# Designs tried in a protein design run: peptides against a protein of PDB entry 9GMZ. Part 5

Target 1, 343 residues: chain A of PDB entry 9GMZ
Amino acid sequence: TGFPLELLTRPATERLAYFENYTVAHPRLKEVYEILMRTIAEPAGASFIFVYGASGVGKTTLRLRVEQKLTELALPKLESDRARVPVVGIEAIAPESRYFNWKEYYTRALITLEEPLIDHKFDYGVRGISRDNFGKINVESKVVAPALRRALENALIHRHPDVFFVDEAQHFGKVASGYKLQDQLDCLKSLANMTGILHCLLGTYELLTFRNLSGQLSRRSVDIHFRRYCADSPEDVQAFKSVLLTFQQHLPLAETPNLVDHWEYFYERTLGCIGTLKDWLKRVLSDALDREATTITLKDLQKRALSVAQCQKMFKEIQEGERQLSETEADVQNLRSALGLGA

## One batch from the design tools (peptide; made by RFdiffusion4, then SolubleMPNN)

Design b1_p21_5_s1
Fold by OpenDDE base, seed 4:
Structure b1_p21_5_s1 (fold): chain B 343 residues (1-343), chain A 21 residues (1-21)
Amino acid sequence: as target 1 above (343 residues)
Amino acid sequence: SERLKELYEEDKKNGIETSLR
């Protein structure tokens, strides 16, 4: 089914918002969603889930859909447990400095954890953390990172979310000179252990560096690879074309554009990443709506496409990540062979 | 599983169309 035809008479803002909120359930998203939901329901002693894949593959969309679903599933229990938050999700910020800003991370985590206007006031045991009349957390500038950590630990214990999501988690890897990436992992591990809350880190292939740093984390972590679609796979090409077909039906324009006929161009400029595709189409739709255009043309697409140079850079980053995974798979096979376990 | 079917139906209601044709 296409977009609601009533949108054609609605303001450009509503038409754009419809498309922005629309999600295509493509095979890779569905697969990763099912694995992630199952792992959250039955973590089997895991403290971490790592979801890694190319930039723009759709990790944020995955997170938001899981957050929505966990919230829906928790609604019947929230009536009896007014202190509970079903899920919390934040985005890690790229440090402006050479080190990850833990103070900002803890502050954002606390704010997000308390946004659901839970009637149950919780004292974080830290001076300078308060709620306003709207239930929003205010953190005074004098509150130091160790105090914010304790506040977050207490809040996570009290609110007991099924999972704590951290998007763009590769930013934890940005450590100042002289600090070890291991120290960042130990901080995260300590937070998970102290709270008993499952942590899900979503990020680029740079998260693979975290996987190898702690054999103890490896025993308590589940890895989920969110793959892009590959042009050398007929099944992946068909899935990508199907996504284009779905998007063209859900663009709130008077004339349905033929995106599928341009699938190679879309693939060239997205590298098989559906998030990149959606963002591109959103920009093009915005331009079309601003011009009161009836459809989208190839020229409109070209105007908002990533440059060839940008695509080449992104592709090199993807190839490096995919190579590292392939090497890891080979290492597993070598380990199995060395253990006398058949391949 | 029946649970997966329910999840897909809910996803459809939430504007998630599975293009698995």
Scores: peptide ipSAE 0.000, ipTM 0.289, DockQ to the pose 0.160; fails the geometry check
Fold by OpenDDE base, seed 1:
Structure b1_p21_5_s1 (fold): chain B 343 residues (1-343), chain A 21 residues (1-21)
Amino acid sequence: as target 1 above (343 residues)
Amino acid sequence: SERLKELYEEDKKNGIETSLR
């Protein structure tokens, strides 16, 4: 079990692309994948799914795998229903200004929703939205955010995806002075209600602020915690070592590097986040391929590691998120005990 | 900690930026 040996004779670009496209099916990813797929299939009146976890835990990888699977499952139905899109996924952008750009969000959502349907033009009911000769959506500068919202609502109703994914959803929390975070949530809630489309927001632990502010959304939301691997759990340590062994076998190098013997150093510089680990190994592999090296060394790893200061900052953000979740679990237990429902 | 100082020195030797981005 490993990379195709033919890759050793292929260009560096193909060897790097193989590793980039390779996904380790580790236990936490499988668990969250199954929960998310089940929730999308049977939302039970939920309008929102929140998927939260550490930066670099693998949320984008999870999204892409679910999008791929939903598309695959829909293919037999799409032959008869050419208007339907099975899934739409976008990444929320960090605002250049002090406020979230709704015009840009709606534009990107429309473009992504309509990309698979180049030959099937839809009238959005909005002047200044057109398709070019290549089927790409063009939005005139005069089109305002409320008009783009109506266009997106109409497109979502017509295309009827099983879920709308928004990655990096913590960026909705970037509000201008004098605006409320609640207004951003009300915009998303209104879009979900008007379209009847299930929304899945993926983000860091900053997404918990949205969860706590949305008293009415909490009744119509499902929460999924994408946990990192913890060094205080023997099972998590074994899973992390197994991921290192799998990556070791899938690095397209002439000599298999020994990553597993350095597991503590990998854990120290990734905090148990598999996305951070993959990105680190990708940088090191790129450097090794550029040097035509036969393997990677500890010195090669050290050159591309996150700094201790970066790891300390990331760890504080993780600890704060994990603390907030633990306090919420304790508060629920305390409430149950106070109500006489027992532990 | 003494270990933290060692790690900062190791990062400097390897050309890793120690400043918070």
Scores: peptide ipSAE 0.029, ipTM 0.643, DockQ to the pose 0.020
Fold by OpenDDE base, seed 3:
Structure b1_p21_5_s1 (fold): chain B 343 residues (1-343), chain A 21 residues (1-21)
Amino acid sequence: as target 1 above (343 residues)
Amino acid sequence: SERLKELYEEDKKNGIETSLR
């Protein structure tokens, strides 16, 4: 089924919003979704889940779908437990300075955690944190990061989400010498341990650096690799073409564009990353709607494509991440063989 | 590769500045 034909008579903003909100349920997304949902339901003593993969693979889409599902599953219980939040998700911001802004992180986490609960007063156990008449959390400038941490710990314990999501979590790592990175990781571990709340860090392959720095995290973490589609796999190529077919059916244009015939060009400029593909098509759709165009042409696609230089840079980062994972898998096999467990 | 040169020329024609940033 394609887009609702009634959208063709609607404003460009509604047509764009439809496509923005549309999610293709592609094989890799389904696989990672199922693993993540199962891990959240049965963490088996894990305190962390690491979801890593290429930039633009669709990690944010995964998060949003899991958040939606966890909310739906919790609805019957939320009627009886008005204090509970089923899930909380934030995006880590790249620091402007050489230091990760923990004060901002804790503030944003508190705001996000309390946003659904406008009518419920909560004592954070910290002076200078209040809720206004509109339910917004106000944090006074005098409140220091350790106090905000305690407030977040108390809020997480009281609201008891099934998982705490941190998207773009590689931004924790960009700031620190190896020592400071360990301190940041230990801070996150302590937060997870003190609250009993499962943390899910979503990010690029730079998250592997975090995983490798803490041999203690490895015992309490679950790793989920969100893979891109690879052009050397016939199955992956077919899945990628199927995604293109689905997107072309859901572009709210008078004439359905033929995206599938250009699959190689789409692959070249997205590296098999469906999020990158969606964002590209969104930009092109916006341009087409602004021109009141009936369809999307190859020239329209070319205007909004990533440059070859951008794709080459992204591909090098992907290859390095995939190499590190392959080396780790080989090391595990070598260890098993050395232990006499067989390969 | 010759293909990369062609793609760079196409990018230039499309106003995609290869910002080396």
Scores: peptide ipSAE 0.027, ipTM 0.631, DockQ to the pose 0.020
Fold by OpenDDE base, seed 5:
Structure b1_p21_5_s1 (fold): chain B 343 residues (1-343), chain A 21 residues (1-21)
Amino acid sequence: as target 1 above (343 residues)
Amino acid sequence: SERLKELYEEDKKNGIETSLR
């Protein structure tokens, strides 16, 4: 089934919003979704989940779908437990300085956790944290990071989410020294331990550096690799073509564009990353709607494609991440063999 | 922990890359 045909008579903003909100349930997304949902339901003493993969693979889409599902599953219980929040998700910000801004992180987490729909006002016992007339949390500039941390710990304990999501979590790692990265991980570990709340960090292959730094996090972490589609796999190529076919049917245009015939060009400029593909098609759709065009052409695609130089940079980052994972798998196999455990 | 390990072993058999650290 394609887009609702009624959209063709609707404003360009509504047509674009339809496509923005549309999610293709592609195989890799489904696999990672199922693993993540299962791990959240049965963390088995894990304090962390790491979800890593290429930039633009679809990690934010995964997060939003899990947040939606956890909220849906919690609805019957939220009527009786008005203090509970089923899930909290934030995006980590790239620090303007060489140091991660914990004050900003805690502030954003508190603001997100204390959305105005929560009837029960919780007093965090911290001077300079207030609610406005709309129930939005306001944090005064004088409030220091340790006080915000205590407020967040109390809020997480009181609201008891099933998981705390941090998207773009590689930004914790932008600290110039590996030692400072360890301090950031120890801080997150302490927050998870003090609250008893499962943390899920989503990010690029830069999250693999977090793996190697904390032997203590390793014992309490679950790793999930969100793979791209690979052109050397016939099955992955077929899945990628199927995604193109689905997007082709869900572009709210009068004439269905032929995206599938250009699959090699789409692959070249997305590296098999479905988020990159969706963002590209969104830009092209926006341009088409602005022109009141009936369809999308190859020339329209070319105007909004990533440059070859951008793709080459992204591909090098992917290859390095995939290499590190393959080496880790080989190391595990070598360790098992050395222990007399079968393959 | 045992149930989680079983689930990860099932995922591994299905070609799903999960690592328990």
Scores: peptide ipSAE 0.000, ipTM 0.239, DockQ to the pose 0.048; fails the geometry check

Design b1_p21_5_s3
Fold by OpenDDE base, seed 5:
Structure b1_p21_5_s3 (fold): chain B 343 residues (1-343), chain A 21 residues (1-21)
Amino acid sequence: as target 1 above (343 residues)
Amino acid sequence: SKRYQELLEEAKKNGIETSLR
């Protein structure tokens, strides 16, 4: 079934919002979703989950769907436990300085965890943290990072989320040295250990550097690779075409555009990344709605496509990440063979 | 509570349509 036909009589803003909120349940998203949900339910002593994959593969979509599902599953208990928050999700910000801003991180985490509508309010034991008249957390500029950390630790313990999500987590790695990266990981590990809250870091293949730096994190982490679709796999090509077919049915336009016939062009400009595809189609849909167009043409697609130079850069980053993973898998197989465990 | 209703509405809006048949 396509989009609700009544959307054709609705404002452009409502039509765009429908497509923005729409999610294709493509095979790779479903696989990673199932693994992630199972790992959150049964962490087996893990303190961290690493979800890594290409930029635009759909990691933010995965996070939002898991947050939604964890919230839905917690609803019956939240009626009796008014202090609980089922899940917390933040986006890590690229530091303007050479150093990750922990003060900003703790502030954002605390603001997100302490939603305005939460019934059970508690004192954080930190001067300069308050709630406004709308129940929103306010943090005064004088509050230092160690005090914000203690406030966040207390809030995480009290609210007891099933998981703490950090999206764009590769930004923790934007430090001047590998040693500083280890310090960031040790800080996160300490936060997870002190609170007993499972942390899930989502990011690009740059997260693999975090995995390799800490043998102690490797023992307490679960790794999830969110793969793109590959054009050399017939099954992946078919899945990618099926995603295009689904998107063309869910574009709220009077005439269904033929996206599937242009699958090679879509693949060339997305590298098999469904998030990149969705964002491209959102831009094209917005332009079509602004023009009151009945459909989308190839020319409309071309106007909003990533440049060849952008795609070439993204592809090099993907190839490097995929290579590092392939080498690691081969090393594991070689180690197993050398131990007599079989390949 | 108002919170519970908003959480329910957010949970409904973002349904994963599994229609890859």
Scores: peptide ipSAE 0.023, ipTM 0.669, DockQ to the pose 0.092
Fold by OpenDDE base, seed 1:
Structure b1_p21_5_s3 (fold): chain B 343 residues (1-343), chain A 21 residues (1-21)
Amino acid sequence: as target 1 above (343 residues)
Amino acid sequence: SKRYQELLEEAKKNGIETSLR
């Protein structure tokens, strides 16, 4: 089944919005989704979940789908418990300075947690935090980071989400010294421990640096690797072709474009990352709709493709991340062999 | 509540069409 044919008579904005909101339930997304949902339901004493993978693999899509499902599952309980928020998701911002801005982080987290439409409002115990006439949280410039932390801790305890998501969490690591990265991790650990709220950090392979810095994190964390599709795996190639076929059927154009015949070119310019593929097709669809085109051509694809230089850079970053994981697996095997447990 | 209805509508709009037949 493809897109609703009625979309062909609708404005370009509605046609584009349909494709933007459409999600292919590809095998890797389903697998990671099931693992993440199970881990959130049964944390087994974990305080952290790390979800790492290539840029553009689909981590944000995964987060949004889990947030949606947790919200749906909580709806019957939210009728009786109006103070509860089922899930909180934020995106970490790249610091403009050498230092991570905790004040900005706490402010964004608090604003996201304290939805304007929430029926049960409480005092945070912090002067300079208020709600405007629309119920939106306002933070005065004089409020310092430690006070915002206390407000967020109180809000997390009171709202009791099943999980707190932080997307692009590698930005915590963009601190000039390894010592400062440890301080950031200790701050996050303290927040999780004081609130009793499970934290899920989603990010690139740069999150692996967090695993290496703290043996204590490793005892209280679950790791989830969101893998790309690999061209050396026949199963992964078939899954990638199936994703192309599905996108081909869900592009709201008069003539169905043949994307599958160009699968190698799509693979070359996405490195097996479905998020990168979707973003590429979205740009090409937007251009086609602006021209009132009936279909998408190879020339249209080429116009919006990532450059070879961009793909080469992204591929090096992926290979380094995959290598670090492979070395960790080999180290575990070597440790088992050295302990006499067998390979 | 108005929040519950909006959350319910957002949950419906974002439905994972599992068309993996």
Scores: peptide ipSAE 0.020, ipTM 0.619, DockQ to the pose 0.077; fails the geometry check
Fold by OpenDDE base, seed 4:
Structure b1_p21_5_s3 (fold): chain B 343 residues (1-343), chain A 21 residues (1-21)
Amino acid sequence: as target 1 above (343 residues)
Amino acid sequence: SKRYQELLEEAKKNGIETSLR
């Protein structure tokens, strides 16, 4: 089934919003979704989940779908437990300085957790944190990071989300020294332990560096690799083509563009990353809607494509991440073989 | 492959192929 044909009579903003909010189901997304949902339901003593993969692979889409599902599952209980928040998700910000801004992190987390629609208000035990007349959290500039942490800890305990998502979590690794990185890990570990809330960190392959520095987190974490589609796999190529077919059917244009015939070009400029593909198509759709165009052409695609140089850079970063994981997998297999457990 | 088709169908059933309304 394609897009609702009624969209062709709707404003460009509605047509674009439809495509933006549309999620294509694809095998890798499904696989990671199921693993993540299962791990959230039964963490088995895990305090952390690490979801890593290429930039633009679709980690944010995964997060949003899990957040949606957890919210839907919690709705019947939220009527009786008005204090509960089913899930909280934030994006970690790249620090402007050599140091991660914990004050900003805690503030964002607290604001996100304490949505205006939460009926059950509680005292955070911190002066300078209040709700305005609209129920929005206000944090005074004088509130220091340790106080914000305590407020967040209390809020997480009280709201008891099934998981706390941190997207772009590789930004925790952007510290001036390995020692400071360990401090960040210990801080996150302490937050998870004190609150009893499962943390899911989503990020690029740079998250592996962060993950590998803490042997203690290693024992209490689940790792999920969100793989891209690889052109050397016939199955992956077919899945990628199927995604293109689905997108072309869901572009709210009068004439369905033929994206599938250009699959190699799409692959070249997305590296098999579906998020990158969606973002590209969104830009092209926006341009087409602005021109009141009936379709999109290859020339329209080319205008909004990533440059070859950008793709080459991204591909090197992906290859390095995939190599590191492959080496780790090989080490595990070598250990298993040496132990006589077989492959 | 058959596996990928099954995963796609299951993803649809689990609401992955949905518009955020």
Scores: peptide ipSAE 0.023, ipTM 0.512, DockQ to the pose 0.313
Fold by OpenDDE base, seed 3:
Structure b1_p21_5_s3 (fold): chain B 343 residues (1-343), chain A 21 residues (1-21)
Amino acid sequence: as target 1 above (343 residues)
Amino acid sequence: SKRYQELLEEAKKNGIETSLR
């Protein structure tokens, strides 16, 4: 089934919004979704889930889909427990400075957790945290990071989400010279331990640095690799073509563009990352809608494609991450062999 | 509650179960 044909008579904004909200359920997304949902349901004493993969692989889409499913599953309980928030998800901001801004992180987490429509208002016991007339959390500039942390800990305990999502979590790795990345990890670990809330950190392969630094975090962490599609795998190529076929059917244009015939060009400029593909198609669709075009052409695609230089940079970052994982797998096999456990 | 209705509407709009099944 393609897009609703009625969209062709709707404003460009509605047509674009349809495509923006549309998600292709591709094999890697389904696999990671199932693993993540199972891990959230049965964390087995884990305090952290690390979801790592290439930039633009679709981690944010995964997060949003899990957030929605957890919300749906919680709905029957939310009628009786009005204080509960089923899930909370934030995006970590890249610091403007050389160090991660914990005040901003705690503030954003509090604002997200304490949505204006929540019936049970919570007193954080922290001066300078209030709700405005619209129920929005206001944090005064005088409130220090330790106080915001205590407020967040109390809010997380009171709201008891099944998971706390942090997207773009590689930004925690941005520490000032002389500070230990370990201190950032210990801070996160302490927050998870104090609240009893499972934390899911989604990010690039830079998250592997967090995994390797703390043998204590590794013991309480589940790792999920969100892989891209690889052109050397016939199965992955077929899955990628199937995604292109699905997207071409869901572009709200009068004439269905032939994306599948250009699969190699799409692969070259996305590196098998479906999020990058979706964002590219979104830009091209926006341009087509602005021109009232009936279809998308190869020239339209080329106009909004990532440059070869951008793709080469992204590919080097992917190869380094994939290499680190492969080395880790080899190290595990070597350790097993050294322990007398069969490979 | 108003929150419950908004959460329901948001869950419905995003049609996720149909896309991931």
Scores: peptide ipSAE 0.025, ipTM 0.646, DockQ to the pose 0.048; fails the geometry check

